Peptides against a protein of PDB entry 3ESW. Designs and how they scored, part 75

Target 1, 322 residues: chain A of PDB entry 3ESW
Amino acid sequence: NNIDFDSIAKMLLIKYKDFILSKFKKAAPVENIRFQNLVHTNQFAQGVLGQSQHLCTVYDNPSWHSIVLETLDLDLIYKNVDKEFAKDGHAEGENIYTDYLVKELLRYFKQDFFKWCNKPDCNHCGQNTSENMTPLGSQGPNGEESKFNCGTVEIYKCNRCGNITRFPRYNDPIKLLETRKGRCGEWCNLFTLILKSFGLDVRYVWNREDHVWCEYFSNFLNRWVHVDSCEQSFDQPYIYSINWNKKMSYCIAFGKDGVVDVSKRYILQNELPRDQIKEEDLKFLCQFITKRLRYSLNDDEIYQLACRDEQEQIELIRGKTQ

## One batch from the design tools (peptide; made by RFdiffusion4, then SolubleMPNN)

Design b2_p15_5_s4 (from b2_p15_5, 7 letters changed)
Fold by OpenDDE base, seed 2:
Order: structure tokens, then sequence, then C-alpha cells
Structure b2_p15_5_s4 (fold): chain B 322 residues (1-322), chain A 15 residues (1-15)
């Protein structure tokens, strides 16, 4: 009996699509109860939910994208991308252009645009005076600083002139386009917005052990790619565990289309205890939030994203970047 | 995405 593989394959594809779509249907009452109980009883779960409510949506602002594109030196950026693409990109296909763009944005952001601020310069003494600054502590924002989603203000005294300099920790990425300075939080916040402004699929990765970075979905590589603006790093997920010998417990990626535990991509050694939540509950939480984020998508979009999710899960299990 | 060709290939490998 000649097995009609074409017919079987078509039937399997249909059944598989239906099965996948069934997982993204409206949450059952029992799932809603489980979710509510989890976020009310587990502080880590509440934190993940709170972050998702902000990070999954805040960067999808067309007005902000326009402001970013108007602020960046696009002529320089595209000149450099075109130059790199002209060398090797034509052989690899058009999809590699976006990888070159992200690499140039990393270069441009670190070298030409944004500054690391360990300590601020003295507002009175001017540039390159941070060495004279003594931390006095932190306080709440003033009325002006509060306009830009400022959580805390670090206070510094200049040892030379005795004046106080304020370093507000702004969470408004548009304000960061003006200030052009910060630490990992400000770097990642603004850089996430920058990548989004180019129409890229981007996730914000939160590490429990006080670091943050991005992931970009490369159509060329057909996977999520590690991107750290602070390090000018592209596709180097090992830098934290291996190069820094950093101990980590959780890495959670937040994107418009989902929340994903990406710990397996970055925690390669020196894993800290994962004691903040049960693994099953974390998996459930991320899936539940992801379902909610996809509720308005059509069946084709849901299916495509679900296929991407499965590919990522396979990658994370195998530990092999294809 | 899981496509028809991938499924066919998988089924052929199971032969």
Amino acid sequence: as target 1 above (322 residues)
Amino acid sequence: SLDLELIKKYLEELK
C-alpha cells in the first residue's frame, strides 16, 4: 500500500495547527484561578507580572519610534550598515542586513551616542569631573525629575567645589535621548526602544542578579539573538556566566508577544538556587501571560509565534545555537 | 514554522 505521504502530511499539519491553536484559546476558569492565586501568594510571580505589564507594551509606541529616528544619525548608521553588507551580505541574502543593522546600532550607541555613568560629572565644574564626586545617598525625585518617570535620584557632592549634583535614574527612554547617560538599566531601556524603532522583534531580558539586556529575533539566524548594549555584544550569551563568572538564578525575557524564561541561554555555569517560585508555576505564569498578550492575534499569527516558541524551546534544551 | 515539507521529510525518515 503506497502510503500517501502527502495526504498524511496535510492531515498532520491541520491537526497540529488545531492543537496549537487550542492551547491559545481563552484561559479556562481553573487557569485564571491558578494565575490569581499564584500572583497573590508568590512575590516573584507578582514581580514578573508587574514587569510584563510595563516591558511587554511600553516600547510599542509609534510616537516614541519617530522621536528616536529623528534623534539618531541615520545617515551614519545606514552608511556603515551598507558598507558591511556590501562586503559579505549579498552572499548570505537580504535577511542578514538586519543583523548588520543591529551590530551597527550597538557600535553607534556605545561609541557615538550614549555614555556610561558610574558617577555623574559635577554640574558646576563641568566635564570629566566624576572622579571628584562623592556619593551621599539617594532620594526621591523633585517636581521636574518626576515628569520623566524617575524612581530615585542619586546625590553626589563635588570634593572640589562642594556643590551637589543630582543623578536622576530616569525610566522615561525619551528623556534618556536627551541625557544620553546611565547604567545598565538606562542603557537597556533606551536601546530596547531604539531597536523597536527600526521595527525589530525585541525582548527585554531581566536578570534577577541586577543586570538587563536585549534579545533580537534574527530572521537570518532564525532565532533569538543576545544583544547587550553595554558590552556592544551580539550573539554572546555566554559573557555573563563564562567571561564574568557571574552567578545567576533567573533570566526572564519580556516582549510584546510573550514572556519567556531564557535562563538556560545565559546560565551556563554557577547557577544560583531557583527557589523563588516552583518551576512548574513559573512555566505556567509565563505561558499564561503569553496567552494574554496574544489574545487579539489571528490564528495564523498565533500559529507562527507558537512555532517560533517551540523552536526556541528546542534550542534552549539542546544548548546548541544553530 | 512546521510546514508540509518538514512533515513529509519526517514521515519519510520513519520509513
Scores: peptide ipSAE 0.019, ipTM 0.520, DockQ to the pose 0.224
Fold by OpenDDE base, seed 1:
Formats: C-alpha cells, sequence, structure tokens
Structure b2_p15_5_s4 (fold): chain B 322 residues (1-322), chain A 15 residues (1-15)
C-alpha cells in the first residue's frame, strides 16, 4: 500500500494548526480561577500583570509615533543607514536593512540625541556642573511635573551657588523627547517608543535586578535580538552576565503580542535564586497574559505568532543564539 | 514553523 505521504503530511499540518489554535481559545473557568488566585496571592505575579497592563500597549500610540518621527533627524539617520547598507547589505539581502537601521538608531540615540544623567547640572550655574551637585533625597512631583506622569523627583543642591535643582523622573516618553536625559529607565522607555515608531516589532525587557533594555525581532536573523540603548549594544545578550558579572534572577519581556520569560537568554552565569514564584506558575502567567493579548487576532495571525513563539522557546532551551 | 517538507521527510524515515 503506497502510503500517500503528501496527503498524510497535509493532514498532519491541518491537525497541528488546529491544535495550536485550540491553545488560544477562551480560557476555561479553572484557568481563570488559577490566574485570579495567582495574582492575588503572589506579589511577583501581581507585579508582572501590572507591568503588562502598561508596557504591552502604551507604545502602540500613532500620535506618539508621529511626534517621534518629527523630532528625530531622519535625514541623518537614513543617510547613515544607506551608507552602511551600500557597503555589504546587497550581498546579505534586503531584510538586513532593518538591522542597519536599529544599529544606527542605537548610535544616533546615544551619541547625538540622549544624555546619561547620574546627577543633573545646576539650573543656575549651567552646563557641566553636575560635579557640584549633592543629593538631598526624593519627593513627590509638583503641579507642573505631575502633568508628565512623574512618580518621583530627585532633589539636588549645588555646592557652588547653594540653589536647588529638581530632577523629575518622568515616565511620559514624549516629555523625554524634550528633556533628552535620564538613566536606564528613561533611556529604555524612550528608545522602545523610537523603535516602535519605525514600525518594528519590539519588546521591553524588565530585569528584577534594576536594569531594563529592548528586544527587536530581526527578519534577517529570524529571531529576537538583544538591544540596549544605554550600551549601544546590538545582539550582545551576554554583556550583563559575562562582561558585567551581574547576578540576575528574572528577565521578562513585554510586547504587544505577548509576555515571555527571557531569563535563559541573559542569565548565563551567577544566577540568583528564582524564589519569587514557582516556575510552573510563571509559565502559566506569561501564557495566560499572552493569550489575552491575542484575543482580537485572526487564526492566521495567531498561528504565525505561535510558530515564532515555538522557535524562540527552542532557542532558549538550546542556549545557542543562532 | 511546521514545514510540509520536513513532515514528509520524517514520514519517509518511518518507512
Amino acid sequence: as target 1 above (322 residues)
Amino acid sequence: SLDLELIKKYLEELK
């Protein structure tokens, strides 16, 4: 009996697609109960949920994208991208152009656009006076600062003139286009919006040990790529564990299409205890939130994203960034 | 992604 392998293969693909789609159906009552119990009893789970409610959707704002594109020097950016692409990009195919764009955006952002602010300059003495600034502590925002999603304001006194300088920690990325300064939080917040404004697939990565960065989905590399605006780093997920010798426990990626535990990509050594939540509960939580984020998508979109998710999971298990 | 050609290859190996 000549087994019609073509027919069997087609049937298996159909059944596989149906199986994948079945995982994204409406949650069963038992799953809803498990989710509610988890977020009400586990502080880490509540934190992940709270972050997802903001980070997964906030950057999908067309008005913000327009403001970003109007603010950046697009002529300079594209001139530099075109120059680098002309050297070797034609040999690698058209999809590599976006990798050149992200690399140029990293350069432009760090070198030309945004500034690291350990301490602010004195408002009275002017530029390059941060060395004279003494921290006095933090306080709540005033009426003006409160307009720009400010949770805290760092207060500094100038040792030279005695005046007080306020450094508001703005969470409004549009305000950051004006101030053009901050630490890892402000850098990652605005840079995530910048990448999104170019129509890229981007995730915000939160590390429990006080760092944040991005991931970009490269069509050329066909995977999620580490992107750190503070470090001008592209595809160097090892920099934290290896170069910095940083100890870490959790890295969680937040995007419009899902929440993913990406700890295995970045925690290569010096792993801290993962004692904040059971591994099975964290996996369940991320899958549950991801499922909710995809409720409005059609079957083809769900299937394509699920295939991408499977490829990422294989990568994370193998520990090899191919 | 599950590839048709990959599935065919696996099925052929099962002969």
Scores: peptide ipSAE 0.021, ipTM 0.538, DockQ to the pose 0.224
Fold by OpenDDE base, seed 3:
Structure b2_p15_5_s4 (fold): chain B 322 residues (1-322), chain A 15 residues (1-15)
Amino acid sequence: as target 1 above (322 residues)
Amino acid sequence: SLDLELIKKYLEELK
């Protein structure tokens, strides 16, 4: 009996698609109970949920995208992208243009647009006076600072003139377009919005050990690519574990279409204990939140995203075996 | 994406 392999393969593809789509149907009552119990009993799970409620949706604001594009020197950016693309990009096809764009945005942001602020300059003495600044501690925002989603204000005294300088830690990325300074939090916050404003698929990566960065989905490379605005880094996920010798326990990526544990991409050595949650509960939590984020999508969108997720999971498993 | 050709190849290897 000649096995009709074509017929069997077609039936398997149909069954596979139906199986994938079935995972994204409305959650069963038992899954809802498990989720509620997990976020009420586990502090780490509650933190991941809280972050997802903000980070997965806040950057999908068309008004903010317009303000960003009006603020950036688009003529300079595209001139530089076109110049670099003309040197080497034509041989690789049109999809590589977005990789050149992200690389130029990294350059532009670090070199021309934004500044690192370890300590602020003295408001009275002027530029290059941060060396004279002594930290006095932190306090709550005043009435003006509170308008821009400010959680804390760092207070500094100038050793030269004795005046107080305030360094508000703004979480409003539109305010950061004005102030143009900060640490890793402000850098990653505004840079995530910038990438989203160009219509790119972007995730915000939170590391438990006090660092944050981005991932961009490259259509050319057909994968999620590490992007760190502070380091002007593109596709260098090893910099934390290898170059910095940083010890880490968790890296969680937050995007509009899902929440993913990406620890395997970045934690290559010096792994800290993962004792904040059971591994099976973290996997369940990320899948449950991802499922909720996709409830409004059609079957084709769900299937395409699920295929992308499977490829990423295969990549993350293989990366540990090399 | 699981494509038809990958499934065909897998089925051929199971023979």
Scores: peptide ipSAE 0.022, ipTM 0.489, DockQ to the pose 0.233
Fold by OpenDDE base, seed 5:
Structure b2_p15_5_s4 (fold): chain B 322 residues (1-322), chain A 15 residues (1-15)
Amino acid sequence: as target 1 above (322 residues)
Amino acid sequence: SLDLELIKKYLEELK
């Protein structure tokens, strides 16, 4: 009996599509109750929800994308991308061009555009004076700083001239296009916006242990790719656990189309206790938020994203990115 | 992605 594998495969695909679409229908009343109870009783769940309300949507601003593209040296960027693509890209097809673009944006951002700021330069002494700066503490923003979504301002005194320099921690990425400096938060914030401005699928990854980075969905590699602007790193998810020997408990990715626990991609050793929430509740929370983010999508978009989600889950289980 | 090709490949491997 020649099993008609083609007919079976077609039937399975139809059933699978229907099954997937059924999962992304409006939440049942019981799911809403579970969600409300979870976010009211669990502080970690409240934090994830709060972050999702900001990080999943804030970067989808066409006005910001235009400002970014007008600010960057696009001629230099595309010249460098075209140069690298001409060497190796022709054999791999057009989809690899976006990988070269992301790699060049990492280079450009770190080398030409943005600066790491442990301590600010003295506003009176000028450039390269950060070594003379002593931290005095932090305070709230002034009236001018408050215009740019500033949560805190670090205060420094210059040991040379005695003057005070303010280092406002701006959360407005458009202001960061002007200031051109910061720590991991400012780097990741602005770089996420930059990647989004090129029309790329990007997630913001929050690590509970005080680091943040990006993921980019590579059409060439057909997976989410680790991207750290601070490290000029592409596809090196191991750098935190292995190279830094960092201890971590949670890594959560926030994108326009979903919230995903990506801890398995980055926590390879030295895992800290995952005691902030039950694993089943975290899984439910991420799925519930993801479902809400997809409510306005059509059946084909939902299906495509669900296929991507399933591939990622298989990847995370198999450890193929190691 | 449960592509037709992936399902076919999986079914062939179960053979």
Scores: peptide ipSAE 0.019, ipTM 0.490, DockQ to the pose 0.225

Design b2_p15_6_s1 (from b2_p15_6, 9 letters changed)
Fold by OpenDDE base, seed 2:
Structure b2_p15_6_s1 (fold): chain B 322 residues (1-322), chain A 15 residues (1-15)
Amino acid sequence: as target 1 above (322 residues)
Amino acid sequence: SEIEKLRELIKKLQE
C-alpha cells in the first residue's frame, strides 16, 4: 500500500489550518469574563490593555504617513540605501533591500533628523545652551501645548539669562516632526511612525523599566528584528541586558496585528521579578487582545499571522536568532 | 507551497 504522503500532507495541512483558525474564532463567553475580570483586578493588565488601545492602531494613519514622507529627505535616504544595496544586496535577493532601508532610516534619523534632548536649550540664549538650564519641575500643558497630545511639560530656568524654557513632552508624532527633539519616548514614537510610513510591519516595544524601542518584521531574515532609534541599533536585542547591564522584568510588543510578550528576546540576564501578573494571565491577555485585533481579517491572513506567531514563539524559546 | 512551509515549520519544531 503505497502511502500517498502528498495526500496525507495535504489533509494534515487542511486540518492544521482549521485547527489554527478555530483558535481565532470569536472569544467564548468564558474568555470574555476572564478578560474583564483580569483587567478590572490587575493594574498591569489594565495598563497593557490601555497601551494596546493606543499603540496597536495610532500609527495606522495614512494622512500621517503622507506627512512623514513629505517631511523626510527621501532622495538622500534612497540614495544611501541604493548605494549600500549595490555593494552586497544583489547576492542576497530583493528582500534584503528593506533591511538596508531600515538601517539607513536609523542612520538618517539619529544623524540628520532628530536630536536627543536631555535638557532643552534656552529659548532666549539660543542653541547649545542646555548646560545652563536648571530643572524646576513639571507642570500640565498650556492651551497651545494641549493641542499636540501633551501630558507633561518640563520647566527649566536658564542660569545665564534667568528666563524660563518649557520642554513639552508631546505624544503627537506629527508635532515631533516639527520639534525634532526628545528622549526615548519621543524618539520611539516618531520612529515607529516613520517605519510605518514606509509600509513596514512594526511593533512598539514597551519595557516596564522606562525604555521603549521598535521591532521590524524583516522578510529577509523572516523574523522580528530589534530596532532602537536612540542607539541606531539594528538586530541587537542584547544591548540592554548585556551592554547596559539593565535589569528588566517585562518587554511587551504592540503592533496592529497583535500584542506579544517579547521579554525572552531582551531579558538575557539580570531579570527582575515578574510579579505584576501571573504568567498564565499575561499570556491569556496578550492572546485575547491579539484575537480582537484580528477579528476583521480573513482566514488566510489569520493563518499566515498565526504561522508567524508560532515561528516567533519557537525563536523566543530557543533563544537563537536563526 | 503551503506544504513546503509546513514541512519547514515541522522541521524547525523538530530541531
Scores: peptide ipSAE 0.008, ipTM 0.505, DockQ to the pose 0.106
Fold by OpenDDE base, seed 3:
Structure b2_p15_6_s1 (fold): chain B 322 residues (1-322), chain A 15 residues (1-15)
Amino acid sequence: as target 1 above (322 residues)
Amino acid sequence: SEIEKLRELIKKLQE
């Protein structure tokens, strides 16, 4: 009896696909009720939902992508990528090229394009005067600052000239292309948009303990890769827990196709209590939002993403990100 | 191919 293994494999694939697709059907009434109750009763869940409504969609703006690509020195970037790619003797067009691109974008962004702003320079005294700046507190945006999605403005006084300098915390990433300065929030916000502008699969990772970074899906590595623009870091998820000895409780990744608890990738030691939500409820929440984000996708897209999700979950369980 | 993806998935589940 020649067992047609290929026929069996095809049949199993069909059945598996149907099974996966069945999970992504419209939410049952009971699931909707559970979701509504969760977001209304749990502040952390409400926060995750609120972030998903912004972070999962805001960077999918073709007009912004065009502005970014027009602003960056693409000739320099691609020259450097081509140089590093050629150095390793890889064939042109290999999936690894995109990893080199992301690495160069990290370099370019940190070294050539964007600046860390612990304190602003004095508007009157000019460059390299931040050492003379004393924080006076924060206030709301003025009429001009409000045009660029500014929630808070930090106020500084120059110890030398006595003038006030405003440091608006802009959330408009297009404004950040002009200002070219900020802290982890501004860095991650603009860098996420930059990566998206190159057509990459990117997630915004929010850490509850006041840090943010990106993940990029590497086709070469066939996994989500840690990317931190502030640190010029590629595939170093351990830097927070190990190098910084940072204590953390939650890391949540927000992308156009899903919301994922990625805490296991980054929280390797010094785990803080995860007491903001029940683990089962967080899992349900992320799955529910992910399902909602995929409602417009076709069966093949849903299936491919579900396979990717399963692979990621296996990776996270096994701790194989090292 | 989808078959290759399934094989990879099965392999990962068996590890």
Scores: peptide ipSAE 0.008, ipTM 0.489, DockQ to the pose 0.108
Fold by OpenDDE base, seed 4:
Structure b2_p15_6_s1 (fold): chain B 322 residues (1-322), chain A 15 residues (1-15)
Amino acid sequence: as target 1 above (322 residues)
Amino acid sequence: SEIEKLRELIKKLQE
């Protein structure tokens, strides 16, 4: 009996696809109950859910993309990309071009576009006066600041003139295109939008230990790539745990198509206790949110994303991102 | 374990 191996392989692939798709069907009542109980009883889960409700979708705004592209010096960016791309002898149309684009965007953003703001300049004394600024604390936004999704305003007093300067921590990335200054939060927020504006697959990575960065899905590398705008860093996930000797417990990635615990990519040493949630519950939470984000996708899209997820999970288990 | 997941997958593919 000539076993038609091709037929068997096709049948197995169909069954596998159907099995994968079955996982992304509407959540069973029991899963909904588990989810509701988890987010109502666990503060960390509430935080992850809250972040997902914003970060997973906010950057998918075509109007914002247009504003970004109108604001950036695209001629300079593409000139530099083309220069570096040509220097390395690549042909047009290679998926690697996008990696060069992201690297140039990192350069452009840090060197030419955005500024780190440890302390603001004095509004009265002018530029380069931040050294004279003393923090007085933080307060809520005023009526104007509130228009730009401001959660907190840092208050500073000038030691020279005695005037108060407000440093609003804007969460509106369009406002950040104007202000062009901030810390890791503002940097990552705007840079995430910038990358999305170029049509890239991007995730926002939240670290519990007060840092944030991006991941970009490289079609050339066929994986998620660490991207930190503050550090002008591309594919250096080790910088936090190794170079900074930073202690960390959780890194969670938020994208349009899912929420993923990426802690294993970044926490290489000095791991802090993961005591905020049970590991099984965190896994369930991320999967549940991911499933919800994919409810409107067709079977082929779901399957492709599921394959990508599986590849990432294998990568994270093997620690191959080094 | 990954092995258990694989076993479960194989089992489901056999159904």
Scores: peptide ipSAE 0.008, ipTM 0.429, DockQ to the pose 0.123
Fold by OpenDDE base, seed 5:
Structure b2_p15_6_s1 (fold): chain B 322 residues (1-322), chain A 15 residues (1-15)
Amino acid sequence: as target 1 above (322 residues)
Amino acid sequence: SEIEKLRELIKKLQE
């Protein structure tokens, strides 16, 4: 009896699809109880949930995308992308063009558009006066600053003129299009919105040890790709652990379609204790939030995303991010 | 064996 292996394979694929879809059905009462208990008893879990409620959805704003596209020099960006694409003569099709776009956006953002701000320039003395600025501390926002989702304002005194300069830490990315300066938080916030404005699949990666970056899903590479706007870095997940010798415990990625522990991609050495939550509880939490984010998706979308999730998990286990 | 893992996976997919 010639076992029709093709028929068996097709049947297995159908059953597999049904199995995957079954996992994304409404949560069972026991799962809801476990989730509620976890977020009420574990501070780290509560923090992850709180971040997911903001970071997973805030960048999916069509009005913001329009403002971004109207603000950027699109003619320059696409001219540079077209130029680099033409050099490599790639027969690999349209999918590689998006990788060139992300690389140009990294260049454009760092070199032409946004500035690093360790200390602000003096409002009175003008440009390139940050060296004369002394920190006095931080305070809450004033009435004007509060309009732009500002939680903290850093206060500086100019050693030259004695005037006070305020450096509000804006969380409104549209305000950042105007100010065009900040630290890793402002860089990652605005750059995440920029990538989203081009219709890309993007995740915001939070590191517990005071750094943040992005991941972009490359259709060409068929995987999530490390993207750091501060470093103008594309596909260099090793830079923190190896180049910086940074000690890290957790890296959590937040996207519209899910929350994923991506620590294995970035924590290659000098791992700090992972003592904030049980590993099984963190896995459950990320899966539960991901399930909720996908409740409105159709069966085909759920299946495609589940296939991506499985590929990513295999990648993370094998250490083949390089 | 890989075959036993596959059988277990198939069994889980049938439940």
Scores: peptide ipSAE 0.009, ipTM 0.423, DockQ to the pose 0.144

